# Peptides against a protein of PDB entry 2FGR, part 200

Target 1, 331 residues: chain A of PDB entry 2FGR
Amino acid sequence: SSVTLFGIVDTNVAYVNKDAAGDSRYGLGTSGASTSRLGLRGTEDLGGGLKAGFWLEGEIFGDDGNASGFNFKRRSTVSLSGNFGEVRLGRDLVPTSQKLTSYDLFSATGIGPFMGFRNWAAGQGADDNGIRANNLISYYTPNFGGFNAGFGYAFDEKQTIGTADSVGRYIGGYVAYDNGPLSASLGLAQQKTAVGGLATDRDEITLGASYNFGVAKLSGLLQQTKFKRDIGGDIKTNSYMLGASAPVGGVGEVKLQYALYDQKAIDSKAHQITLGYVHNLSKRTALYGNLAFLKNKDASTLGLQAKGVYAGGVQAGESQTGVQVGIRHAF

## One batch from the design tools (peptide; made by RFdiffusion4, then SolubleMPNN)

Design b2_p21_8_s1 (from b2_p21_8, 13 letters changed)
Fold by OpenDDE base, seed 5:
Structure b2_p21_8_s1 (fold): chain B 331 residues (1-331), chain A 21 residues (1-21)
Amino acid sequence: as target 1 above (331 residues)
Amino acid sequence: GESRDSTTPEAAEGEVTYLEE
């Protein structure tokens, strides 16, 4: 059997020009290019093409040294894999997020990522952003001539919030085609949660595609998230993303990504545009810079996710500019 | 806020692999 220790420490200096009070925030932040993490993983060959695996991974906060502690909330799985694919047991990315976030050119981290995978409705469940689940069973197919799929189910374990009795139940999956430069996927998910103590279904549909032209990559996402409440009507958000990346001088990468969040429940839109650059000093160490602009319209209060500095909202209709400059080191 | 990064760490050349004997 093998055990691998791995990690990333990504720390930055970050600035946002507005918080909820209209004041600027700046300081040392985390996870601007990649999420800082510490993990253990391993595999055991059981013979006949069957393998056992484990994966334990937690987030690292380099700015405060994990003052709130360390856990394996990123992933804590045991698995069996073989010619049939892979079965995983334990907390992990849900299949929909695992596949569909791969089209985000900012790797679902920092101030530039696609923010569609969000709790749009003040859902009271622990994972109402649709990214991970507790008590998850997942299955991933092999790749068959480009076609692949993933499916997952998370047990609610009779968790209750208010009158909601199935909080944390997840069912979802994706189908995909991954062949050479092309990737395309459709994901569907439903999660049971509560809003205001009332049972609510978080329904999600996501389409993603990317194409690598060698000289540049294009990527896109289309998503609808709907919190179906028993009382008060649906909270629906349509999210759109289009991004491009290109290698620069053999050691760098430039990224440009636009996203639109059409928040139907408040008839308000937010526009996000981010320019990013990564400079590889080695295979493991990079310098990076991100510049993001978020324009809220009408009642929209979205904020950029400058983790460790400021990740809250802004005043309704206000725009926010964010900058991150940092070091990413992988080990 | 919980990490949203879905990237699998690529095998960095400095992965410390412990072989259980």
Scores: peptide ipSAE 0.017, ipTM 0.570, DockQ to the pose 0.258; fails the geometry check
Fold by OpenDDE base, seed 1:
Structure b2_p21_8_s1 (fold): chain B 331 residues (1-331), chain A 21 residues (1-21)
Amino acid sequence: as target 1 above (331 residues)
Amino acid sequence: GESRDSTTPEAAEGEVTYLEE
């Protein structure tokens, strides 16, 4: 048996030129290159190729020292694994987000990530961004000549909001091909939630692919999110991402990523472009910088996620520029 | 295989812009 303590502390100086009032925000932020975390994990060999595992992981906020407390909401799982793959019990990334966020070159954090995994419809469920779920059972297959899959189901436990009686129920999964320089995946998910106290289905379809050319990597995402309200019209968003990364001088990485969010319910688009650089001082310590530009059109109010400084929206049709410069340390 | 720990941040409570009817 083994127990490993692990973590990341990522803290930055961040700036955005506009908030919801049109004012600039700046200060010390967190998780600009990787989400800051503290975790415990371990495995036990049970013999015959069977292993037990546990994983407990929470987010770290280096700017305030976790003033709101510490929890294991990032992951809290027990698992069995073997030749059949892995079964997990407990709060975790849902299989769709776990696989499809891997194509985001900004690691689903900071001001540069793909923001498609979002609550687009004022959903009243805690996980209406489609990223994690409580009461989750997950299964991941082995890799068979590149082919792999993951499936998940989360129990609603009869959680009610308004007239909705199955809030938090998740069903979803992905199929993937991971072989050499190529990765490609298709994910499907449905989550039960409420909007305005009415039962709503959050349907999600995501296609992802990446190819490593050695000198550079290309990555892309295509996503549709649809909140199907029991009463009222559907709230639909089509999200697109294309990114490239390249090593620099053996010690650095440059990243460029573009995303488009076509918000159908408000007939409005947002464009995001981000340039990032990571400089490795060691295997465990890096300096980084991100520069992001977000252009909202028409009624779009999207904001860059400068965590710890400002992560709210902007005025409709306004553009926002963000900068992060920070240190990432892994242990 | 390296479990790529996908570090999706916890949902920042996005400002729920209610679509005013």
Scores: peptide ipSAE 0.015, ipTM 0.488, DockQ to the pose 0.039; fails the geometry check
Fold by OpenDDE base, seed 4:
Structure b2_p21_8_s1 (fold): chain B 331 residues (1-331), chain A 21 residues (1-21)
Amino acid sequence: as target 1 above (331 residues)
Amino acid sequence: GESRDSTTPEAAEGEVTYLEE
């Protein structure tokens, strides 16, 4: 059997011009280009085309040396794989998130990512952003002439919040076509959660597509999230993203991404525009810079996720500017 | 609190493989 140790340390200097009080924040942040991580993985050939696998991965916070501790909350799976595909048992990205976040040109981290995978309704579940789940069983098909799919179910284990039962239950999946320069996917998911101690369904539908023209890549997302509450009506958000990336001089990549978050429950929109650049010093080491603008309208209070510096909201209708300049090192 | 977890499984380029004998 083999065991592989792997990781990323990504640390930056970050700035945002406004916090919830209207003050600027700056300092050392983490995970501006890629999520900082430490992991172990391995496989065992069982013969006949069957393999066993494990994957243990946790987040690294280089700014404070993981002062809050280390865990394997990013992924903690055991797997069987073969000609039938892969079955995973354990905490992981849910299939919808795993596939549909791949269209985010900012790798679902830092100040530039698509923020649609969010807890839009003050859901009380631990994973109400729709990204990961505990107690997850996942299945991923092989790629059949471009067509592929993934499905998942997470057990609630009778978790309760207030009067809500079944909290943390997930059911979802995607279908996709990945062939050459084209990728396209449809994802559907439902999570059981609570809002104000009352049972709530988090429904999600996401469409994603990308095309690589060689000289540039275009990527897009269309998402609707609905927190369906028994009392108080639905909290609906429509999120849109369009991005482009291009290689620069064989050692760099420039990225530009726009997102719109139409928050129906508060009749308010937020606009996000991010410019990013990555400069590869080697295969393992890169310098990067991100510049993001977030414009909130009306009652919108969204903030950029400058992890380690400031990831909170702003005052209603306020705009925020963020900058990250950092080093990413993979080992 | 918003989960600090970002989603993309980037292939970790740095594989140190320890073969257990």
Scores: peptide ipSAE 0.009, ipTM 0.560, DockQ to the pose 0.238; fails the geometry check
Fold by OpenDDE base, seed 2:
Structure b2_p21_8_s1 (fold): chain B 331 residues (1-331), chain A 21 residues (1-21)
Amino acid sequence: as target 1 above (331 residues)
Amino acid sequence: GESRDSTTPEAAEGEVTYLEE
């Protein structure tokens, strides 16, 4: 059998010009280009094309040395795979986030990513951002002439919050077409949660597409998230993203991404634009820089996610500028 | 507080393989 140790340490100096008080924040941040992680994985050939696998992965916080401890909350799965695809048991990315975040040119990390996969409604569940789930069973198909799919179900295990009795239940999946330069996917998910101690359904629909022109890649996302509440009406957000990336000089990559978050419950929009650059010093080590601008309108209070420095909101209608400059090392 | 749990599904770029005999 084989066991692979792997990881990424990504640490940056970050700055945001506004916090919730209107003051600047700066310091050492984490995970600006890639999420810092430590993991173990392995596979066993069982014969006949069947394989067993395991994957254990946790986040690393280089700024504080994991002061809150280390865990395998990124992924903790056992799997069987073969010609039928792959079945996974354990905490993981839900199939919808696993596929649809792949269209984010900022890899769902740092100050530049698409922020649509979010808890828009002060949901009280642990994973109300729609990214991961506990007690998850997932299935992924092979690729059949470009067509592929993934499905998942997470058990609530009678978790209750207030009067909500099915918190943490997830059902969802995607269908996709991945062929050569083209990728396109549709994802649907529902998660049971609570808002204000009351049962709430988090419904999500996401469409993603990308095309690689060789000299540049274009990518886009369309998403609707609804927190369906029994009292107070639905909290709906429509999120849009368009991005482009291009190689630079054979050792670099430039990225530009725009996102719009139309927050219907507060009739307010936020606009995000991010410029990123990655410079590969080797196959394992890169320097990077991100520059992001977030414009809130009306009652919108969104903040850039400068992890380790400041990830909170700003005052309503305020704009925020963020910078990250860092080192990524993979091992 | 929002869990600091990272959202990124990025594949591992570095691997150290230990062979168990």
Scores: peptide ipSAE 0.022, ipTM 0.603, DockQ to the pose 0.220; fails the geometry check

Design b2_p21_8_s2 (from b2_p21_8, 13 letters changed)
Fold by OpenDDE base, seed 4:
Structure b2_p21_8_s2 (fold): chain B 331 residues (1-331), chain A 21 residues (1-21)
Amino acid sequence: as target 1 above (331 residues)
Amino acid sequence: GESRPSDTPEEAEGEVTYLEE
């Protein structure tokens, strides 16, 4: 059997030019290039091609030394794997987010990531961003000539909010083709939640694709998120992303990513563009810089996610500029 | 206060493996 200790400490100096009051924010932030984490994982060979596994992972907040505590909310799974694939029990990324966020060139963190996996409707469920779930059972197929899939179900355990029952129930999955330089995926999910104490379904459909040309990689996402409410109508957001990355010399990577968030319920759009650079000092240590622009139109109030500094919204129709410069160390 | 959620989906890049004898 094996046990692996692993982690990342990513800390940055961050700046945003506007908060909800129109004031600038700056300071020491976390997770600008990679999410800071601490984890344990291991496997046991059970013979006959069957393996048991465990994975425990929590977020590290280097700016305050985890003043709010440490937990394994990133992942806390036990698994069986073999020729049939992998079954996981426990809190984890839901299959849809696990696969479809892989097309985000900013690794779903910092000020540059695709922000489509979001609670668009003031959903009252803990995981209404569609990223993770409690009480999750997941299954992942092997890769068969490029084809692969993942499925998940999370139990609601009769959780209620207001008059809404089944809160936290998730069902979803993806199908994908991953072969050499090409990756493409389709994900579908539904999560039960509440909005204003009323039952609401969070439906999500996501298409992703990437191609690695060697000299550069292109990646794209198309997503629709719909909070289906019995009263008040649906809250729908169409999100689009297109990104490119390229190696710079032997030690660097440049990334450029654009996203559009078409928020139908408020008839308002937000445009995000981010330029990033990573400079590898070693296999484990990198310097990085991100520059992001977020343009809100009309009633849109989206903010860049400068974790540890400012991750809130801005005034309606306001634009925000963000900068992060930091160190990432993996161990 | 600002929320500090553990909900970003990036994979682990570093490891130290201990083998059980």
Scores: peptide ipSAE 0.019, ipTM 0.587, DockQ to the pose 0.180
Fold by OpenDDE base, seed 1:
Structure b2_p21_8_s2 (fold): chain B 331 residues (1-331), chain A 21 residues (1-21)
Amino acid sequence: as target 1 above (331 residues)
Amino acid sequence: GESRPSDTPEEAEGEVTYLEE
């Protein structure tokens, strides 16, 4: 048996030129290149190729020392694995987000990531961004000649909000082909939630693909999220992403990513473009910089996620520029 | 193969934009 303590501390100086009032925000932020985390994990060999595992992981906020506390909301799983794959019990990334966020060249954090995995409809469920779930059972297949899949179900445990009585129920999964330089995946999910106290289904379909050319990597996402309300029109967002990364001088990586968020319910688009650079000082320590531009059109109010500084929206139709410069240290 | 610690996406504290009806 083994127990591993692991983590990342990622802290930056961040700036955004506009908040909801039109004012600039700046300060010390967190998780600009990777989510800061502290975790414990381990495995036990049970013989015959069967293993037990555990994983406990929480977010670290280096700017305030976790003033609001520490928890294991990132992951709190026990698992069995073997030739059949892996079964996980506990809060985790849902299979769809676990696989499909892997195509985000900004690691689903900071001011540059794909923001499609979002609560687009003021959903009242805690995980209406489609990223994680409580009470989750997940299964991941082995890789068979490139083909792999993941499936998940989360129990609602009769959680109620207003007239909705199945809040937090998740069902979803992905199929993928991962072989050499190519990765491609299709994810489907439905989550039960509430909007305005009324039962709502959050339906999600996501396509992702990447190809590593050696000298550069291309990655893309296509997503539709639809909140189907029992009363009222559907709230639909189509999100698109295209990114490229390339190694620089053996010690660096440059990344460029574009995303489009077509918010159908408000007939409004947002455009995001981000340039990032990571400079590896060692295998464990890097310096990084991100420069992002977010252009909202019409009624769109999206903001860049400068965690620890400002992650809120902006005024309708306003553009926002963000900068992060920081240190990432892994242990 | 050891499951790489996936960069778990941050729970974006998504500002819930209430669509005012």
Scores: peptide ipSAE 0.012, ipTM 0.503, DockQ to the pose 0.051; fails the geometry check
Fold by OpenDDE base, seed 3:
Structure b2_p21_8_s2 (fold): chain B 331 residues (1-331), chain A 21 residues (1-21)
Amino acid sequence: as target 1 above (331 residues)
Amino acid sequence: GESRPSDTPEEAEGEVTYLEE
């Protein structure tokens, strides 16, 4: 049997030139290159190719020492795995986000990530960003000649908000082809939620692909998120991402990523461009810098996620520039 | 400002593994 203690402490100095009032914000932030975390995981060989596993992981906030407490909301699973694949029970990434966020060259963290996995509609469910779920059962296949898949179902447990029932129910999955330098995936999900106390379905479709040329990697995402409301019409967002990364010498990596968020319900677009650099001081310690520009048009109010400093919106049609410079240490 | 929980995906980098036979 094995038990592994693991974690990341990632802390930065961050700046954004505009908040909701049009003022600058700056300070010490967290999780600019990777999400800071503390975790425990392990496996037990049960014989015959069957293994039991557990995974407990929570977020660390280095700027305040977890003043609001610590929990295992990142992942709290028990699993069985073998030649059949893996079954997981417990809170985790939903299969769609687990696979499709892997194409984000900024690892879904800091000021540079693809922000398509979002609550676009003021959904009242706890996980209306489509990233994680409570009460989740997941299944992941083995890789068969490059082909693989994942499926998940989360129980609503009769949770209600207003007149909406079944809040928190998730059903979704992906199919993928992963072979050498190539990865491609299609994900589909539906989650039950509420908007304004009324039943709403959050539907999501995501296509992702990447190719590693050795000298550079290209990655892309296409996503549609739709909050289907019985009253007031659908809230639809089409999100697009294209990114490239390249090694710099033997110790560095440069990243450039563009995203477009076409918010149909408000006829407004947002454009995000991020340049990132990581400098490895060792296998475990890196310095990094991110520079992001977010341009909102018309009624769009999106903000960069400078966690620990400012992660709110801006005024409609305003642009925001963000900078992060930090240290990442893995243990 | 107050740090809020992230929506960031799973990444595993550093680990200390204890093997029990």
Scores: peptide ipSAE 0.019, ipTM 0.582, DockQ to the pose 0.183
Fold by OpenDDE base, seed 5:
Structure b2_p21_8_s2 (fold): chain B 331 residues (1-331), chain A 21 residues (1-21)
Amino acid sequence: as target 1 above (331 residues)
Amino acid sequence: GESRPSDTPEEAEGEVTYLEE
């Protein structure tokens, strides 16, 4: 049997030029290049090509030393794997987010990531961003000549909010083609939640693709998220992302990513452009810098996610600039 | 608010420490 202890500590100095009051915020932030984490994982060979596994992972907040405590809310799974693929039981990334966030060149982290996986509707469920779920069963196929898939179901366990039942129920999956330099996938998900105490379905469709040209990688996402409400109309967002990355001098990586968030319920768009650089000092240690610009139009109030410094919104129609400079260390 | 479980993928980067049992 094997047990692995692993982790990342990523801490940065971050700045945003506007908060909700129009004031600047700055300080120490966390998880600018990679999410800071502590984890345990292991496998047991059961013979015949069957393996048991476990994975326990929690987020580390280096700026405050995990003042609110530590948990395994990133992942807490037990699994069986073999020639059939992998079955996981426990809290995890839902299959759709696990696959489709892989096309985000900023790895869903810091001020530069694709922000489409979001609670667009003030959903009252704990995971209404569509990223993770409690009580999850997941299945991942092997890769068959490039083709692969993942499926998941999360039990609601009769959770209620207001008049809404089945809160936290998730069903979703993806199909993908991963072969050499090419990756492409389509994900579909539905999550039961509540908005204003009323039953709401969070529907999500996401298309992702990337191609590694060796000298550069291109990546893209197309997403629609729809909170379907019986009263008040649907809250729909169409999100688009296009990014490029390239190795620099054998030790660095430059990233440029654009995203558009078309928020239909408020007839307002937000534009995000991010430039990032990672400089590897070693296999385990990197310096990084991110520069992001977010332009809100009309009623849009989106803010950059400078975790540990400021991750709130801005005033309607305001633009925000963010900077992160930090150290990432893996162990 | 600002401190919550991250949306970042579970994969560990860098070196891995193995404990053999």
Scores: peptide ipSAE 0.021, ipTM 0.595, DockQ to the pose 0.163

